# Ledger of designs, part 75: peptides against a protein of PDB entry 5KEZ

Target 1, 320 residues: chain A of PDB entry 5KEZ
Amino acid sequence: NVAIYNPFRPWWERYQPVSYKLCTRSGNEDEFRNMVTRCNNVGVRIYVDAVINHMCGNAVSAGTSSTCGSYFNPGSRDFPAVPYSGWDFNDGKCKTGSGDIENYNDATQVRDCRLTGLLDLALEKDYVRSKIAEYMNHLIDIGVAGFRLDASKHMWPGDIKAILDKLHNLNSNWFPAGSKPFIYQEVIDLGGEPIKSSDYFGNGRVTEFKYGAKLGTVIRKWNGEKMSYLKNWGEGWGFVPSDRALVFVDNHDNQRGHGAGGASILTFWDARLYKMAVGFMLAHPYGFTRVMSSYRWPRQFQNGNDVNDWVGPPNNNGVI

## One batch from the design tools (peptide; made by RFdiffusion4, then SolubleMPNN)

Design b2_p14_8_s4 (from b2_p14_8, 13 letters changed)
Fold by OpenDDE base, seed 2:
Structure b2_p14_8_s4 (fold): chain B 320 residues (1-320), chain A 14 residues (1-14)
Amino acid sequence: as target 1 above (320 residues)
Amino acid sequence: TQELRDRVRKAIQR
């Protein structure tokens, strides 16, 4: 991914890829392979956050300022480490003046235009699908158990399926023969927009962002809500079917006030309420549960916004 | 904004 130095190595640089090399601040490929092996040997499975909707931002300076030193040029759409070129992006397909998503009520814009300036990959192209599949298959062959598909609402479900259809079975050294990768898709669907979580059920599980948002309001006792109202928690609250849901109290985005849920989201900053919410989630049988393991950072609120919401994990002068 | 309903990932250096 790109190495961003202003601000200094933010968490979100990880979501601006310039190659599919397993060479980042987390380590190199050999170290990753070693970690996966050690984890699998004790029954801990690895699921990779796969960024496949886009490459880095269109305004990032060209050069070799990346975690593995790979050259890239956003201006010319040149990513030779893949390789991608100008033919592999949706610049000509997006019809907005800016090239960015301007109207989230237009499903075509949401999927064909750039998410906050991030160069949008032409996932309709078999070449692009194959490059992504090669990346994911390399991970599968190493021994990962599955994937979180980042920014799934910004990809056509059929394009995702086309990629998934190219995937290998899981590594038989640790998984039963014929096992398929576990897939869960990040789709933010709180209602009111044309893209629905149900559009993606055919590809795997979907993140249920209503879960953390609604649970937060109940635990906080907002609007007179009571714990007793959770008797029909799950589908009874309008959530997706349990077998399609991945549920969580918070994630890295909404922990910082970004994305779905707003101020209702409970985090470790409100320790007592957060423990109540997480405890309830783990006790209740709805959905596949995900527990957050995060870190503290020096929050500084200005006009209601944390100006340090970019701060990444604890590090020593950029080294994790 | 609608953009804030989804995550805001910075694409440019500050």
Scores: peptide ipSAE 0.082, ipTM 0.837, DockQ to the pose 0.153; fails the geometry check
Fold by OpenDDE base, seed 3:
Structure b2_p14_8_s4 (fold): chain B 320 residues (1-320), chain A 14 residues (1-14)
Amino acid sequence: as target 1 above (320 residues)
Amino acid sequence: TQELRDRVRKAIQR
């Protein structure tokens, strides 16, 4: 991915890929392979956060400022380490003046235009699908158990399916023969927009962002909410079917006030309430549970916004 | 709004 130095190596640089090389702040491919092996050998499975909707931001300077030193040029859509070129992006398909998503009530814009400047891959193309599948299959062959598909809301469900149909079975050294990768898709659907979580049920589980948002209000006792109202928690609250839901109290985005959930989201900053929420989530049978492991950073609020929300995990001069 | 939250999520990644 892009190595960003202003601010200094933010967490979100990981979501601006310039190649599919397994060479990042966390280590190189050999170290990753070693980690996956060690984890699998003790029954801990690895699920990769796969960024496949886009490459890096259109305004990032061309050059070799990347975690593996690969050259890239956002301006010309040149990513030779893949390789991608201008033919592999949706620039000509997006009809907005900026090239970015401007109206989230227009599903076509949400899928075909750039997410806040991130160069949008032409996932309708078999070439692009194949390059992504190759990346994911390499990970499967290493021994990962599945994937979180980042920004799934911004990909056509059919394009995702086409990629998934190219995936190998899981590595038989650790998984039963014929096992398929576990897929969960990040889809932010709190209602009110045309894109629905149900559009993605056919590809795997989806993130249920209503879960953390609503649980936060209940635990905080906002608006007169009571724990007794959780009697029909899950589908009874309008959430997706349990067998399609991946649930969580917070994630890396809404922990920082970004993404779906707003101020209701409970985080480790409110330790007691957070423990209550996580405990409830783990005890309740609804959905597939995900527990957040994060870190403390020096929050600095200006006009209600944390100006240090970019701060990544503890590191040594950018190396984790 | 959901739109605003989505934009904020990815806006920091520019």
Scores: peptide ipSAE 0.066, ipTM 0.825, DockQ to the pose 0.215; fails the geometry check
Fold by OpenDDE base, seed 1:
Structure b2_p14_8_s4 (fold): chain B 320 residues (1-320), chain A 14 residues (1-14)
Amino acid sequence: as target 1 above (320 residues)
Amino acid sequence: TQELRDRVRKAIQR
C-alpha cells in the first residue's frame, strides 16, 4: 500500500493499495505464511480483509513511496506491479463533475465513482476480475479460510460474484476437499439509501451495522430503551436474516466515532458498557459474531471530533 | 449523514 507520512503512517493507508504484494507494516509474505500455518495447525482460521474495489487515492504523489517499494502513478492510473493502467478504472463511467461519489442516493454513482478520491477499479472487466482472483487465490493457497470484502456496497453484486466464481477450493492440507472460502461483505446499510444489504446475500454474509448502533442505544438507555425489548433481537428488530448476518459491537471505523452508528456505538473506551454489549452479543444466537481487538491511541477532541483518529496500530518491527 | 460517515474513512483524513 501507499506509505503516508502526513499524518505519520495512519491506519487508513492500509486501504490504499498499489499492488497485491504481501509486504506491509504488519509483515512480509513469509511471516504471513508462517502465521497462517501456525494458526491452522491449532484450529484457528484466518480471514483476510481484502481491498478489491479500488487502488490508492487519486491525489497521492507518484513514485515508490509504498510498503513494498512498488512504483505507482495515480495521475496516469499506472500500477505496474499488478499491472493496471487507465483502461482498468471507471473514470469514463462515472459522470460526476469531480469523479467522486457526490450523491449516495444514486446507486450508480456509489458503485461507479470514486470513494473519497480512491481510484475505482472497473470490476466489469474480466482482466480486472482475474487479477483480483489471482490475488485472492494466492491467499487461499497459502491457507486462509476466507475474506472480508472491503467497500462491497461500492461494487456491483454481479461483479463480486464473477470474482468469487474464479476462486479455488480451500487448501486441502487443513480443510476438507472441496471446501469453499467463507465470504462476508462490508455493506453499510442503516436504511434510507438505495443500496441494500439484501443485494449482496447471494455472495455470502453481510455486515449488519444496525446491530451495534441499536445495541449501543439500548445499553446506554437512550430514548427510554430497555433490555427487555431485546427479547426479539435480530430479525424482530428489522435486521437481516441470521444466516446472512455478521454482527459486531464496533469496528475500526465506528470505533473512531465517524463510522455507521455514530455516537451510539460502544467501544473499549467505555469498558463497562462495552463488556455488557459484547457479553450479550456472544450469548445471543443471532448472526455470526465478530469480537474487536484494538489498541489505544492519544485521543484529542476538538469541537467533538478526535483529531488523532488517524493513528495506526503500534509497530516496532522495523517494517517500512 | 451516512454519506459523510462513509466519506471520512480511508482517504480524506489528509
Scores: peptide ipSAE 0.078, ipTM 0.829, DockQ to the pose 0.216
Fold by OpenDDE base, seed 4:
Structure b2_p14_8_s4 (fold): chain B 320 residues (1-320), chain A 14 residues (1-14)
Amino acid sequence: as target 1 above (320 residues)
Amino acid sequence: TQELRDRVRKAIQR
């Protein structure tokens, strides 16, 4: 991914890929293989956060400022380490003036335009699908158990399906023969927008963002909400079917309080309430649970926004 | 939009 130094190595640089090479701030491919092996050997499975909707931001300077040293040129859509070129992006498909998503009520924009300037891959193309599949298959062959698909809302479900159809079975050294990768898709659906979580049920589980948002309001006793109302928690609250839901109290994005539940989201900053929420989540049968492991950072609020929300996990001069 | 709001800083700091 792009190495960003202003701010200094933010967490979100990881979501700006320039190649599918497994060399990042966390280590190189050999180290990753070693980790996966060691984890698998003790029954801990690895699920990769796969950034396949896009490459890096369009405004990033060309060069070799990347975690693996790969050259890239966002301006010309040149990612030779893949390789991708201008033919592999949706520049011509997106009809907005900026090239970015401007209207989230337009599903076509949401899927064909750039997410906040991130170069949008043309996932309709078999070439692109294949390059992504190769990346994911490499990981599968290493021994990962599945994937979180980042920004799935911004990909056509059919394109995702096409990629998934190219995936290998899981590594038989650790998984039963014929096992398929576990897929969960990040789709932010709190209602009110045309893209629905249900659009993605065919590909795997979907993040249920209503879960953390609603649970937060209940535990905070907002709007007269009561814990007793959780008796029909899950589908009874309008959430996706349990077998399609990946549930969580918070994630790295909404932990920073900007959306997908806003201020209702409980985080480790509110330890008592957070423990209640997480405890409830783990005790309740609804959905597949994900527990957040985060960190403290020096929050600095200006005009209601944390100017340090970019701060990544504890590191030593950028090395994690 | 929810997602846009979550990613605003990432976008402007790219």
Scores: peptide ipSAE 0.067, ipTM 0.835, DockQ to the pose 0.172

## One batch from the design tools (peptide; made by RFdiffusion4, then SolubleMPNN)

Design b2_p15_1_s1 (from b2_p15_1, 9 letters changed)
Fold by OpenDDE base, seed 1:
Structure b2_p15_1_s1 (fold): chain B 320 residues (1-320), chain A 15 residues (1-15)
Amino acid sequence: as target 1 above (320 residues)
Amino acid sequence: SWAEEQYNKYVASLK
């Protein structure tokens, strides 16, 4: 991914890929392979956060400022380490003046335009699908059990399906022959927009963002909410079907949504209430549960916003 | 969505 130095190596640089090489500040490919093997040998499975909707930001300077040292040029859409070129992006499909998503009520913009400047891959092209599938298949062959598909809301469900159809069976050293990768898709659907979680049910599970938001209000006793109202928690609260839901109290994004960015979300910063929420989630049968493991950073609030919410995970192992 | 824009504001700030 792109190496960002201002601010210094933020967490979000990991979501700006310039190649599909497995070398980042979290480790190299050998270290990753070692971890996957050790985990699989004790029954712990690995699911990769796969960033396949886009490459890096369009405004990032060209050069070799990346974790693997690969050259890239956002201005010319040149990513030779893949390789991608200007033919592999949706620049010509997006009809907005900025090239970015400007209206989230337009599903075509949401899927064909750039998410906050991130260069949008043309997933309708078989070439692009194949390059992504090769990346994911390499991970499958290493021994991962499945994937979180980042920014699925911004990809056409049919394009995702086409990629998934190219995937190998899981590694038979650890999984039964013919096993398929576990897929869950990040779709932010809180209502009010045309793209719905149900659009993606055919590809796998979907993140249910209403879960953490509503649970937070209940445990915080906001708006007269009571724990007794959780009697029909799940589908009874208008959430997606349990067998399609991946649920969580917080994630890396909304964990940083203090102030205007989602104040209902409970995090480790609210230790007591957070433990209550996580305990309830693990005890309740609705959905496939995910528990957050994060880190502490030096929060600095200005006008209700943490100006240090960019701070990435600790790193002292010398990996650039 | 508005929330999504907030989550990705750091990328937008690079412009």
Scores: peptide ipSAE 0.060, ipTM 0.784, DockQ to the pose 0.109; fails the geometry check
Fold by OpenDDE base, seed 3:
Structure b2_p15_1_s1 (fold): chain B 320 residues (1-320), chain A 15 residues (1-15)
Amino acid sequence: as target 1 above (320 residues)
Amino acid sequence: SWAEEQYNKYVASLK
């Protein structure tokens, strides 16, 4: 991915890929392979956060400022380490003046235009699908158990399916023969927009962002909410079917949230309430649960926003 | 969207 120095090596640089090489702030491919092996040998499975909707931001300077040293040129859409070129992006497909998503009520924009400047891959192309599948299959062959598909809301479900149909079975050294990768898709659906979580049920589980938001409201006793109201927690609260839901109290994004919606999210900063929420989540049968493991950073709020929300995990001069 | 800004901070951070 891009190595960003302003701000200094933020956590979100990981979501600006320039190649599918397994060289990052966390280590090289050999170290990753070693970690996967060690984890699998003790029954801990690895699920990779796969960033496949886009490459890096269009405004990033061309060069070799990347975690694996690969050259890239956002301006010309040149990612030779893949390789991708201008033919592999949706620049000509997006009809907005900026090239970015401008209206989230337009599903076509949401999927065909750039997410805040991130170069949008043409996932309708078999070439692009194949390059992504090769990346994911390499990980499967290493021994990962599945994937979180980042920014799934911004990909057409059919394109996702086409990629998933190219995936290998899991590594038989650790998984039963014929096992398929576990897929959960990051889709932010809080209602009011045309893209729905149900659009993605056919590909695997989806993130249920209503879960953490509503649970936070209840445990905080906001708006007169009571714990007793959780009697019909899950589908009774309008959440997606349990067998399609991946649930969580917080994630790396919304623990850095702002405004009214973000304020409901419980995090480790509110330790007691957070433990209550996580405990409840783990005890309740609804959905597939995910527990967050995060870190403290020097928060500085200005006008209700943490200006240091970019801060990544503890590191040594940018290396984790 | 507002929801994206609230719950997908990596998107908001790129603005």
Scores: peptide ipSAE 0.047, ipTM 0.778, DockQ to the pose 0.111; fails the geometry check
Fold by OpenDDE base, seed 2:
Structure b2_p15_1_s1 (fold): chain B 320 residues (1-320), chain A 15 residues (1-15)
Amino acid sequence: as target 1 above (320 residues)
Amino acid sequence: SWAEEQYNKYVASLK
């Protein structure tokens, strides 16, 4: 991914890829392979956050400022480490003046235009699908158990399916023969927009962002909400079917007050309430649960906003 | 959406 130095190595640089090389602030491919092996050997499975909707931002300076030193040029859409070129992006397909998503009520814009400047890959092309599949298959062959698909809302479900159809079975050294990768898709669906979580059920599980948002409201006792109202928690609250849901109290985005959920989201900063919410989630039989493991950072609020919400995990001069 | 904009505001700031 791109290496950002202003601010200094923010967490979000990871979501601006310039190659599919397993070479980041966390280590190189050999170190990753070693970690996966050690984890699998004790029954801990690895799921990779796969950023496949886009490459880096269109405004990032060209050069070799990346975690593996690979050259890239956003201006010319040149990513030779993949390789991608101008033919592999949706620049000509997106019809907005800016090239960015301008209307989230237009599903075609949401999927064909750039998400806040992130260069949007032409996932309709078999070449692009194959390059992504090769990346994911390499991970599968190493021994990962599955994937979180980042920004799935911004990809056509059929294009995702086409990629998934190219995937290998899981590594038989640790998984039963014929096992398929576990897939969950990040789709922000709080209602009111044309793209629905149900559009993606055919590909795997989806994130249920209503879960943390609503649970936070209840635990905080906002708007007269009571714990007793959780009697029909799950589908009864309008959530997706349990077998399609991946649920969580918070994620890295809304832990910082960003993304779906708003101020109702509970985090470790509110320890007592957070423990209540996480405990309830783990006890209640709805969805596939995900528990956050995060870190403290030096929060600095200005006008209600944390100006240090970019801070990544503890590191030694940028090295994790 | 508001959610996506908040999530990716850092990318936008690079422009």
Scores: peptide ipSAE 0.061, ipTM 0.787, DockQ to the pose 0.110; fails the geometry check
Fold by OpenDDE base, seed 5:
Structure b2_p15_1_s1 (fold): chain B 320 residues (1-320), chain A 15 residues (1-15)
Amino acid sequence: as target 1 above (320 residues)
Amino acid sequence: SWAEEQYNKYVASLK
């Protein structure tokens, strides 16, 4: 991914890929392979956060400022380490003036235009699908158990399906023969927009962002909500089917107060309430649960916004 | 949506 130094190595640089090389601040490919092996050997499975909707931001300077030193040029859509070129992006398909998503009520914009400037890959192209599948298959062959598909809302479900159809079975050294990768798709569906979580059920599980939002309001006792109302928690609350749901109390985005669910989201900053929420989540059978492991950063609020919400994980002068 | 934009604004923005 891009290496950003202003601000100093923010967390979000991870979501600006310039290649599919397994070479980041977390380690190189050999180290990753070693980690996966060690984890698998003790029954801990690895699921990769796969950023496949886009490459880096269109405004990032060209060069070799990346975690693996790969050259890239956003301006010309040149990512030779893949390789991608201008033909592999949706610039010509997006009809907005800015090239960015301007109207979330227009599903075509949401899928074909850039998410906040992130260069949008032309996932309709078999070439692009294949490059992504190769990346994911490499990970599968290393021994990962599945994937979180980042920004799935911004990809056509059929394109995702086409990629998934290219995937290998899981590594038989650790998984039963014929095992398929576990797929969960990040789709923010809080209602009111044309893109629905159900659009993606065919590809795997989806994130249920209503879960954390609603649980937060209940635990916080907002609007007169009571714990007793959780008697029909899950589908009874309008959530997606349990077998399609990946549930969580918070994630890295909404920990920073800007995400889906707003202020209702419970985080480790509200330790007691957070523990209650996580405990409830783990005890309740609805959905596939995900527990957050994050870090504290020096929050500094200005005009209601944390100016340090960019801060990445604990590091020693950039070294993790 | 505005909320989603706020959610993802950091990903592409160089500040």
Scores: peptide ipSAE 0.035, ipTM 0.760, DockQ to the pose 0.129

